# Peptides against a protein of PDB entry 5CWW: the designs that were tried, part 41

Target 1, 194 residues: chain A of PDB entry 5CWW
Amino acid sequence: VPKLQGPFDFDLNPEDEQDDEVELKDIYVIGEKPRVADLMRGEEEELEMMKEDQHNGLSLNIICLLSTSGQVKICLDIDGVEAQWLPPRSKNKRLFAPPPEPPSLLTFQTFDTLKPAEVTPDGWPMFSEDATSPYSFYVTHPAGITYISLTPWVFRLESELQSDSEAGTEFRIDLLAKGQGSERDRIFTQTRTQ

## One batch from the design tools (peptide; aimed at target 1 L161)

Design b2_p27_6_s4 (made by RFdiffusion4, then SolubleMPNN; from b2_p27_6, 7 letters changed)
Fold by OpenDDE base, seed 1:
Structure b2_p27_6_s4 (fold): chain B 194 residues (1-194), chain A 27 residues (1-27)
Amino acid sequence: as target 1 above (194 residues)
Amino acid sequence: SKEEERQKKLAKKLAELVKKRREERKK
């Protein structure tokens, strides 16, 4: 399990969300696809297979956070914090090195999967993966199941990240930031038998 | 709105990231 070495600083967190008010219940991490430049060192045949895979992935880690209220926060690891699985046990961390700045996550999008009336104090929302798509997942709650897909904007963002042209980039990025474009579909709702 | 301002900042940060990645590929 990549030890998300907290604390994470959340850049562009909604101002109205006091850090203390949102109890997180689950975390879902979508790992970064390898960068094309890193693949150039491989055999030509591996490069072709990976090019196809690269067209469908994001060269950034995505960290999804789920609150008790069913709020999903989609965060991007823009600093490329390599999940240092093993803290380098380098014994000689000089005591006086300024503590490494906590990795900053960029809050891309925040949305709810539950209606206010569905939020319960004992509710326990959880993430579950979609085995058919790396950028799709489910939020399961006693009140219902919500399908989420990041595919629409992931593709567009990766296209910009890999583009050698500056033409139209600013405009397309503005559209990404405003539209965000995550799909959200309630696939199951538990009917309260009154 | 506050959200519009947040989105503007988000766009800026993403644009900076795109620029950074482009510069890294040119080296």
Scores: peptide ipSAE 0.613, ipTM 0.944, DockQ to the pose 0.800
OpenDDE base, seeds 2, 3, 4, 5: peptide ipSAE 0.614, 0.614, 0.612, 0.614; ipTM 0.944, 0.944, 0.943, 0.944; seeds 2, 3, 4, 5 fail the geometry check

Design b2_p27_7 (made by RFdiffusion4)
Pose (drawn by RFdiffusion4):
Structure b2_p27_7 (pose): chain A 174 residues (1-35, 56-194), chain P 27 residues (1-27)
Amino acid sequence: VPKLQGPFDFDLNPEDEQDDEVELKDIYVIGEKPRNGLSLNIICLLSTSGQVKICLDIDGVEAQWLPPRSKNKRLFAPPPEPPSLLTFQTFDTLKPAEVTPDGWPMFSEDATSPYSFYVTHPAGITYISLTPWVFRLESELQSDSEAGTEFRIDLLAKGQGSERDRIFTQTRTQ
Amino acid sequence: SEERREKLAKKLAELVKKRKKEREEEE
C-alpha cells in the first residue's frame, strides 16, 4: 500500500472561488511522456460549475510509502510540507445560466491526441486542446540554448495556451 | 493578473534551469 499523497496544494490557485468552482466532479490526467509530448504530468480538474483547471506537476509525483516502524520520530524534524501542483490555467466552459446546481460534467479523451479532450454537460459539449502550447514548453525544457530561458518562458506564460471551442449546445432541454 | 503571470513565468523558468543543470551534470 503506497502512501496517500495529498491533499495537493494548488499553487497560484484562483482566489475567491465559489462553492461550485471548488467542488470537483471529474479528473483527467495526461501522464508525462518519456524523453511525443510534455515531460510533465498534466492534472485536469472539472468543477460542478463546468470550470476546468489545468495543473502542472512541477515537482513530479513519484513512489512513496509511509515510514517503517524502525524509524524513530525526531522532534526537531521539520513538518512535512504538503504536495503541490502548479495551476497553469483556469477557465469556464459554461455560462452562468447554464450551470446546474447538481450537474455532473464529464471529461472524455480524444482518440487522436492525449493533449486534447472533451467536456460533456447537459448544457453542451466542449472541445479542449493543450497543443501546441505543451510542445512549446517541452522544447524549452529541452532547449540547447545557453541563455534566454527567462525571456522565452515569459512569452510562453503570456501565450494564451490551451484552446477551447463549443461544438454543441442543448437548448431548453435538461 | 500581471503579478500572477510573473510568478508563473518564474516557476517555469526555474524548472527549465533545473532541467538544463541536470543535463550538464549527466554530461

Design b2_p27_7_s1 (made by RFdiffusion4, then SolubleMPNN; from b2_p27_7, 7 letters changed)
Fold by OpenDDE base, seed 5:
Structure b2_p27_7_s1 (fold): chain B 194 residues (1-194), chain A 27 residues (1-27)
Amino acid sequence: as target 1 above (194 residues)
Amino acid sequence: SEERLKKLAEKLAELAKKRKEERKKEE
């Protein structure tokens, strides 16, 4: 039986955001691309095709959270949250291990997809995938549709994570953190027919 | 805040370092 994981703690949440103030409506998970080492366990021919694809993704899970207000929170799973299974019922050793610390997610970026005037109590923002890119998605709301792409920073971050050199890494990561360069484009706006 | 961004960068840098160290152990 899969173990329910959560609640998640959000590390480095924006100071102005109290977790209690954000009602989550949807979650979109971008799974990490498999590591080359994990792929090496497969057939050689599949390895060559996957090598090209491996360089095109982040070796971290990305958890996107969507609030009822249309706020998107981009979180990174730095710790590598693995699927936890409930231990099999068998052995009586009630080793009361202290409850594991709740998994933490690193809040990378937070931004809004809706204008304040577009936020409605009955709004139902939802994530939807972009079939053309695993690191792009849409936020749909009655007020409109917003395209989001994480590609501007994902590949740069991965390059730093895969780098064998520490030279300039700190500087480039600092720029990445400051830029946070997710693309956000409102592709459709519902005209209020007055 | 600038401080938050600094901490974010630090955490990501630590991760990068950790990954580098892990790769060195696998070699």
Scores: peptide ipSAE 0.574, ipTM 0.929, DockQ to the pose 0.802
OpenDDE base, seeds 1, 2, 3, 4: peptide ipSAE 0.574, 0.574, 0.573, 0.575; ipTM 0.928, 0.928, 0.928, 0.929; seeds 1, 3, 4 fail the geometry check

Design b2_p27_7_s2 (made by RFdiffusion4, then SolubleMPNN; from b2_p27_7, 8 letters changed)
Fold by OpenDDE base, seed 1:
Structure b2_p27_7_s2 (fold): chain B 194 residues (1-194), chain A 27 residues (1-27)
Amino acid sequence: as target 1 above (194 residues)
Amino acid sequence: SEERLQKLAKKLAELVERRKEERKKAE
């Protein structure tokens, strides 16, 4: 039986967001790229093709959360939450290991996809994937469709995660954190026919 | 806020360092 994971603690959640007030409607998960060590067990030919792909993903899970108001929260799984299975019901009173600390997600970025005037109580924003990129997706709402891409920062973050050099790392990370973050483009807006 | 961004940068830096250390231990 799969172990229920969560609740997750959100590190660096916006101060103004009381967790209890944000109604979430959808979740979009971008899984981490496979570890090279796991790929090494495959055929050598797949390894060469994957070496080119080694540069194309983040070695962290990304969890995107979407609220009823069209707010998107981009979170990073910094602890490496793995799927856990409930141990088989062994009759032995396993000594209560201290409850593992709840896994933490790092809130990287929060932004809105809807204008205040577009937010409706019955609005149902949803995520949809971009088949052309694992790090791009859409937020669909009756008021419009917003394209989102994580590529501007994902590549830079992965470069730092894979770098053996400490030179300039702090500076580049600071630029990454303070940068524009995710790309956002409203590709469709429903014209209010008066 | 600027303070939040500084904290974010710090957390990301800690993550990067941790991952580097983990790789060095696995070698």
Scores: peptide ipSAE 0.593, ipTM 0.936, DockQ to the pose 0.787
OpenDDE base, seeds 2, 3, 4, 5: peptide ipSAE 0.592, 0.591, 0.593, 0.592; ipTM 0.936, 0.936, 0.936, 0.936

Design b2_p27_7_s3 (made by RFdiffusion4, then SolubleMPNN; from b2_p27_7, 9 letters changed)
Fold by OpenDDE base, seed 2:
Structure b2_p27_7_s3 (fold): chain B 194 residues (1-194), chain A 27 residues (1-27)
Amino acid sequence: as target 1 above (194 residues)
Amino acid sequence: SEERLKLLAKKLAELVERRKEERKKKE
């Protein structure tokens, strides 16, 4: 049985966002790129297919949060939260280990997918996957569909994470932070028939 | 805000450094 994880501590939330005011409706998790060493334990055939895809992923989990208002928050799992399984109920008195520090998520980017006039109290925005890319997805709402791609910055961040050189890292990270280059395109808008 | 972006850059830099150090320890 999977262990319920949380609460998460959000680092660098937008100053104007009171956490209490944002009602979350959906969560979309993009799992980290598997480590080559971990893949070597699998069947050889899966190894060949994954080798080609391995160069294009991020070695961090990405957690996307979607509010009722259509706000998307892109968070990075800095601590590397692994899926925890409930240990089998061994009757042994678990010495209450102090509760581990709550894992921290780094808020990378926040943006809206809906215009203020499109936000409705009964609106239910949802995430949906893009079959063509693990780092692209859609936000669907009765008012419209928005395509989102994280690919522009994911590759750059991974390059820094895997780099052996410190030269220019600070500069490139500064550009990455300032650019926040997620693609966001409204691909469909529902015209309210008046 | 500009201040938030600076702090974000700092946090990302710290992450990158930590990951590099962790990789070096495994090697």
Scores: peptide ipSAE 0.562, ipTM 0.929, DockQ to the pose 0.763
OpenDDE base, seeds 1, 3, 4, 5: peptide ipSAE 0.561, 0.565, 0.561, 0.562; ipTM 0.929, 0.930, 0.929, 0.928; seeds 3, 5 fail the geometry check

Design b2_p27_8_s1 (made by RFdiffusion4, then SolubleMPNN; its pose is not in this set)
Fold by OpenDDE base, seed 2:
Structure b2_p27_8_s1 (fold): chain B 194 residues (1-194), chain A 27 residues (1-27)
Amino acid sequence: as target 1 above (194 residues)
Amino acid sequence: AEEAAREEEKRRRVLEALKEALKKLRE
């Protein structure tokens, strides 16, 4: 019997005292790119499409969290959500296998999609996918629509994950973190007709 | 100034976590 995945442990969240009070409204998950070796046994067509798309997908799962205030957290599943199977019910000694350590999520980036004045008690933001890119999505709110793209850093991160060379890794990671991270563009703003 | 320092500290923590994660993923 497959174990239910979760809860995710956010142990890698920087102790922002403010994070405990954030009410989450929506979750958007971007699945990891399947390993080419595992895909070769079945879907040749998907492999060719992935090779042609310059954007090789990330080998890690991305979990995006959206708060009531329009705050987005981009989290990386570093430990990999491996399908945990329930141990076979051996009759005798319930060896309490130590509870599998919940997968640790790393918060890569946090940003707001709404201005404080746009946040309303009745307004709740939602994620929506971009059919043109797996690493782009929208945050929709009555006040407006924000386009988000993870492509700028996802490609670089994947390059580091695939690199066997430790040389320059620290520098490249530093560039990843210091970079602007995700692209954000407010594509629509609701004009309050006075 | 205090807000900028908090953001910089957050970035530093993310960097450290990424470095550790990459080390584990490459083993």
Scores: peptide ipSAE 0.269, ipTM 0.794, DockQ to the pose 0.057
OpenDDE base, seeds 1, 3, 4, 5: peptide ipSAE 0.265, 0.266, 0.268, 0.268; ipTM 0.796, 0.797, 0.795, 0.795; seeds 1, 5 fail the geometry check

Design b2_p27_8_s2 (made by RFdiffusion4, then SolubleMPNN; its pose is not in this set)
Fold by OpenDDE base, seed 4:
Structure b2_p27_8_s2 (fold): chain B 194 residues (1-194), chain A 27 residues (1-27)
Amino acid sequence: as target 1 above (194 residues)
Amino acid sequence: AEAARREEEKRRRALEALKEALKKLRE
């Protein structure tokens, strides 16, 4: 898995003064699914099967950031959108391409996986993948394990990204904004042995 | 309620920015 080694320039809205104080511990990247159309230039049948797979992945990279306090930030990589439309840069132009501008990350959602009382200096949270879904993962901490799924909104977002019509876009974005966002479930809590 | 509203607003801004970026790519 290519670890996107930062630095990520977060165009964090300067108003979120609190975000600058977040010490990151881990990063989890959910890569964009290749457009079936680009992969399936020849196999109509597989295209139909992938269309039936209701969970066509997002055409954007998702970058999940985890702080030492167990805060998760779900970010969307806009540069991935640009990369999709940029013709595959011929090998030769890579040399003079300005250093890729740090990916412009858009924060979709921020939430905590730990209660304040569970945050300890020696307890560091970590991401772990869910083998059953590319859009689900776990945050593990000595205090507990939290399951996270992006599936509730990823499909809707992808549908919006693939929409050819601007009609209703505002409404659909409004629904995405007002939505619950990611599923979060504490599946395990370490019982402090008194 | 206020925290949820703030998060919604942040998400909205992000989505709007994404929309604008997509629009530029389609143009």
Scores: peptide ipSAE 0.443, ipTM 0.890, DockQ to the pose 0.040
OpenDDE base, seeds 1, 2, 3, 5: peptide ipSAE 0.442, 0.440, 0.441, 0.442; ipTM 0.889, 0.889, 0.889, 0.889

## One batch from the design tools (peptide; aimed at target 1 S59 I78 S163)

Design b2_p28_1 (made by RFdiffusion4)
Pose (drawn by RFdiffusion4):
Structure b2_p28_1 (pose): chain A 174 residues (1-35, 56-194), chain P 28 residues (1-28)
Amino acid sequence: VPKLQGPFDFDLNPEDEQDDEVELKDIYVIGEKPRNGLSLNIICLLSTSGQVKICLDIDGVEAQWLPPRSKNKRLFAPPPEPPSLLTFQTFDTLKPAEVTPDGWPMFSEDATSPYSFYVTHPAGITYISLTPWVFRLESELQSDSEAGTEFRIDLLAKGQGSERDRIFTQTRTQ
Amino acid sequence: EAEEERREKLAKKLAELVEKRKKEREEE
């Protein structure tokens, strides 16, 4: 039985989130690829409101177990800081009028790319992609350049990143 | 202004990751 890791702290998490934004209904994880895609786990979170949150696993989740009984507790040991994810982007997929209080939006994987996926909700369906943005970040991680890292990263963070488009809308039908 | 500050923090965190990865490659 491995150690339960969490609750993960969302670094740079949006402040003043509403109840239907904090409440989660689905989770979709794009695993890190071997060193074609991003060498980081991407944790995608779907709220009741239809809000989607794209998080990056900067620290890297790895194998962990609770300590053996052989280990003696030390008083001057530091408290274990909680595990962390980096909130890269957060965006709505539903208008306020489309949000149902007990709605169950769902993730679906795209057959052609793990970096594209769908959100399904009684209000409609939405296509989402993280490309090419994830490729640009991976290229910078593999950069052969001596300098310019902070400069290039600043442009990538300024980039709009993921793209989203509604492909279907259900009208007056719950 | 709050959005720009959050963006700068994000860029810094990503830059630290890239620097860490470059340093690992140099050590190898």

Design b2_p28_1_s1 (made by RFdiffusion4, then SolubleMPNN; from b2_p28_1, 12 letters changed)
Fold by OpenDDE base, seed 5:
Structure b2_p28_1_s1 (fold): chain B 194 residues (1-194), chain A 28 residues (1-28)
Amino acid sequence: as target 1 above (194 residues)
Amino acid sequence: SKEEERLKELAKKLAELVKREKEKRKLE
């Protein structure tokens, strides 16, 4: 039985976000880069294509959440929610194991893609992928299209995850957290024909 | 500020995550 992924517990949500009031409309998942061990099981052609991606990928899943208002929440899967197949019920598993804690998502960044005046009751934003980068995507709304790129901080975070040294890691992570260097550019705005 | 506190905690959690992932790789 696949372990039910969710509900997710969101850690470090912005205080100003009344979680109960944020209606989610879309989810965009950026899967973690495949492990080298997983790549070895694939065809040689797939291996070469993935090697180039391995240098630019994050070893963590990223979950992007999009609200009706155009708010994007960038979350990191810190628990490494691999499709954990429930271990086969060993007969002797004591019935009283506390229910596994729901997987936690670490809220990295939250930002708006729409101005308040652009939010409409009948309009809802949607995610769409960027074919040129797995860590870039678009938020499309009738009012406009916003390009988002996570690449700047993803690279830095991955560098820390892959580093053998702890020297300076805390400092660099602190800078990463404070910087929250996602790129966000409105590439199209629908002009209201007055 | 509340946001500064959140960011401090975020940094802490990220650092812990990095540490944990490094430890996992050492055991593999």
Scores: peptide ipSAE 0.567, ipTM 0.929, DockQ to the pose 0.768
OpenDDE base, seeds 1, 2, 3, 4: peptide ipSAE 0.567, 0.566, 0.566, 0.566; ipTM 0.929, 0.929, 0.929, 0.927

Design b2_p28_1_s3 (made by RFdiffusion4, then SolubleMPNN; from b2_p28_1, 10 letters changed)
Fold by OpenDDE base, seed 5:
Structure b2_p28_1_s3 (fold): chain B 194 residues (1-194), chain A 28 residues (1-28)
Amino acid sequence: as target 1 above (194 residues)
Amino acid sequence: SAEEERLRKLAERLAALVEKRKAERKAA
């Protein structure tokens, strides 16, 4: 029996954002690219084709959350939330197993796609994929469409995750964290024809 | 600021992850 995953605990949420204040409307998951080590366990022939695609991906799941207000939260699954199955009903359930800690997601970035004046109670923002890139997507809302790309920091983060060099790692990670390098572009705005 | 502190912690968490991954590769 599959274990119901969630609720997720969001680590490093902005202080100004109370979880209770953010009503989630949609979720967009960008699955991790296979780790090179995991690929090496596969057939040699599949390794060559996957090498090109892997260098452009992140070896972490990315969970994007979209609120009714058009707020996007980019979270990283650092712990690797795998499909957990319910443990087999062993008769000797030690009655006092501490409740499993909820899976935690690391809040990388939070940003708005809508202006305050564009937020409506009946608004229905939604994610949609970009066929040209797994790390780019759109947020669609009646007020407009926003293009989002995670590629700038995804590449840098993966480079650090795969690097054997310790030189400058701390500095580059600091820049990555501070830069919050997601691209945002409002590609369409619905003009209210009065 | 609160955000600066958050970003500091974020950097620390990411750095720890990088080190963890490096350690895992060396152990394989």
Scores: peptide ipSAE 0.607, ipTM 0.940, DockQ to the pose 0.809
OpenDDE base, seeds 1, 2, 3, 4: peptide ipSAE 0.606, 0.606, 0.606, 0.604; ipTM 0.939, 0.939, 0.939, 0.939

Design b2_p28_1_s4 (made by RFdiffusion4, then SolubleMPNN; from b2_p28_1, 9 letters changed)
Fold by OpenDDE base, seed 2:
Structure b2_p28_1_s4 (fold): chain B 194 residues (1-194), chain A 28 residues (1-28)
Amino acid sequence: as target 1 above (194 residues)
Amino acid sequence: MAEEERLKKLAEKLAKLVEKRKEERKLA
């Protein structure tokens, strides 16, 4: 049985966001790509096929959060929160282990997919995957459908994470952070039939 | 101003992560 994880702390959350007012409706998780070193324990044939795909992903989990208002929050799991399973009911509840520090997520980017006039109290936006890319997805709402792609920054971040060069790293990361380069495109808008 | 400061802190945290990953690779 999977263990319920949380609460999560959001590091670098926008100050203007009253967390208490943001009702989350959906979560979309993009799992990290395995490191080459971790795959070397597999069969040689699987290793060759996976090596080509390994260069095309981020070595961090990405957690996307979607609010009732259509706000998307892109978070990075820097600490590497793994799925925890409930231990089999062994009777010895070690009573006094201090609760582990709540895992933190790094808020990379926040943006809206809906205009203020499109937000409804009963609105239920949802994530859906893009079959063509693990780093692209859709937000579906009664008012419309928005395409989102993380590809503009994901590969740049991974290149920094995998680079052995220290030259210019700080500068490139600064540009990456300031760029907030997720692609967002409204592909469909529902016209209110008057 | 608040967002600019947030982005600066974001860059700093990402830079630390990159450094950590580089160190881990050197030890492996």
Scores: peptide ipSAE 0.593, ipTM 0.933, DockQ to the pose 0.798
OpenDDE base, seeds 1, 3, 4, 5: peptide ipSAE 0.593, 0.592, 0.588, 0.593; ipTM 0.933, 0.932, 0.931, 0.933; seeds 1, 3, 5 fail the geometry check

Design b2_p28_2 (made by RFdiffusion4)
Pose (drawn by RFdiffusion4):
Structure b2_p28_2 (pose): chain A 174 residues (1-35, 56-194), chain P 28 residues (1-28)
Amino acid sequence: VPKLQGPFDFDLNPEDEQDDEVELKDIYVIGEKPRNGLSLNIICLLSTSGQVKICLDIDGVEAQWLPPRSKNKRLFAPPPEPPSLLTFQTFDTLKPAEVTPDGWPMFSEDATSPYSFYVTHPAGITYISLTPWVFRLESELQSDSEAGTEFRIDLLAKGQGSERDRIFTQTRTQ
Amino acid sequence: SAEEEHREETLEALKEALRRQKEEEEEE
């Protein structure tokens, strides 16, 4: 039985989130690829409101177990800092009028690319893609350049990143 | 290693860039 890791702290998490934004209904994880795509796990979170949050696993989740009984507890040991994810982007997929209080939006994988996926909700369906942004970040991680890292990363963070488009809307039908 | 150090620098730079953007949005 491996150690339960969490609750993960969302670094740069949006502040003043509403109840239907904090409450989660689905989770979709795009695993890191071997060193074609991003060498990081991408943790996608879907709220009741239809809000989607794109998180990057900067620290890297790895194999962990609780300590053996052989280990003696040390008083001057530092407290274990909680595990962390980097909140890259957060965006709505529903208008306020489309949010149902007990709605169950769902993630779906795209057959052609793991970096594209769908959100399904009684209000409609939405296509989402993280490309090419995830490729641009991977190229910078593999960069052969001696310098310019902070400069190039600043442009990538200023980039709009993921793209999202509604493909279907259900009208006056719950 | 040098590759690990470059990777860490890139990811730290990304975190700091996102923090500056968030602070600029809060100022607006």

Design b2_p28_2_s2 (made by RFdiffusion4, then SolubleMPNN; from b2_p28_2, 12 letters changed)
Fold by OpenDDE base, seed 4:
Structure b2_p28_2_s2 (fold): chain B 194 residues (1-194), chain A 28 residues (1-28)
Amino acid sequence: as target 1 above (194 residues)
Amino acid sequence: SAEEEKRRKVLEALKKALEKLRKEEKEK
């Protein structure tokens, strides 16, 4: 479990004053798929299974944030990727090394899982895992359960990250960003029995 | 590596695209 150690500086666009009021309740982390090089140290059988599964995974860590109001933010850990590629900066163990700058999270998508009328002071939304896919999960709240899937965009993003061609990358990423976001489906709504 | 540089460029492009989308949503 990647222990998210430290305050995440959400590159929250400072102009979104609305984000300052978001009280976070839960965090769901989808770890990056292991690199093929790291897999080569494992059993060959695990390597083949992971190769097939790797085609469906993202090489970035995904951090999902859930507010008390049921707002979900899907964030990508971009700095984590850069840090993996940066040669280990000779950590000159200067005693006063500034705390490692919190990873910059890129907010990919924000959406609500609750209607305003469903938000209650005592109702706390929570993430729950989907055992069938690492890129799908549920938001549970007393008012209902929402299914969320990142599959509509994760594969496309990974394809761009693995692409050998830089030609048209900006265009394809623009299309990705403007395209289909995460799937969201309210699978259960608590009917108030009058 | 060339691959690392490409990956970085993709991420930068993604960031720019998302920033643009956020601006467009605010203008609506």
Scores: peptide ipSAE 0.194, ipTM 0.705, DockQ to the pose 0.687
OpenDDE base, seeds 1, 2, 3, 5: peptide ipSAE 0.147, 0.149, 0.187, 0.154; ipTM 0.678, 0.685, 0.695, 0.679; seed 5 fails the geometry check

Design b2_p28_3 (made by RFdiffusion4)
Pose (drawn by RFdiffusion4):
Structure b2_p28_3 (pose): chain A 174 residues (1-35, 56-194), chain P 28 residues (1-28)
Amino acid sequence: VPKLQGPFDFDLNPEDEQDDEVELKDIYVIGEKPRNGLSLNIICLLSTSGQVKICLDIDGVEAQWLPPRSKNKRLFAPPPEPPSLLTFQTFDTLKPAEVTPDGWPMFSEDATSPYSFYVTHPAGITYISLTPWVFRLESELQSDSEAGTEFRIDLLAKGQGSERDRIFTQTRTQ
Amino acid sequence: TEEEEEEEKREETLEALKEALERLKEEE
């Protein structure tokens, strides 16, 4: 039985989130690829409101177990800092009028690319893609350049990143 | 070594991303 890791702290998490934004209904994880895509796990979170949050696993989740009984507790040991994810982007997929209080939006994988996926909700369906942004970040991680890292990363963070488009809307039908 | 240099470069890139995102959040 491996150690339960969490609750993960969302670095740069949006402040003043509403109840239907904090409450989660689905989770979709795009695993890191071997060193074609991003060498990081991408953790995608879907709220009751239809809010989607794109988180990057900067630290890297790895194999962990609780300590053996052989280990003696040390008083001057530092407290274990909680595990962390980097909140890259957060965006709505529903208008406020489309949000149902007990709605169950769902993630779906795209057959052609793991970096594209769908959100389904009684209000409609939405296509989402993280490309080419995830490729641009991977190229910078593999960069052969001696310098310019902070400069190039600043442009990538200023990039709009993921793209989203509604493909279907259900009208006056719950 | 080359592996240590790649690891340091990777950490620098990821830290720079975190700082860029923090500045963009503060500007909002």

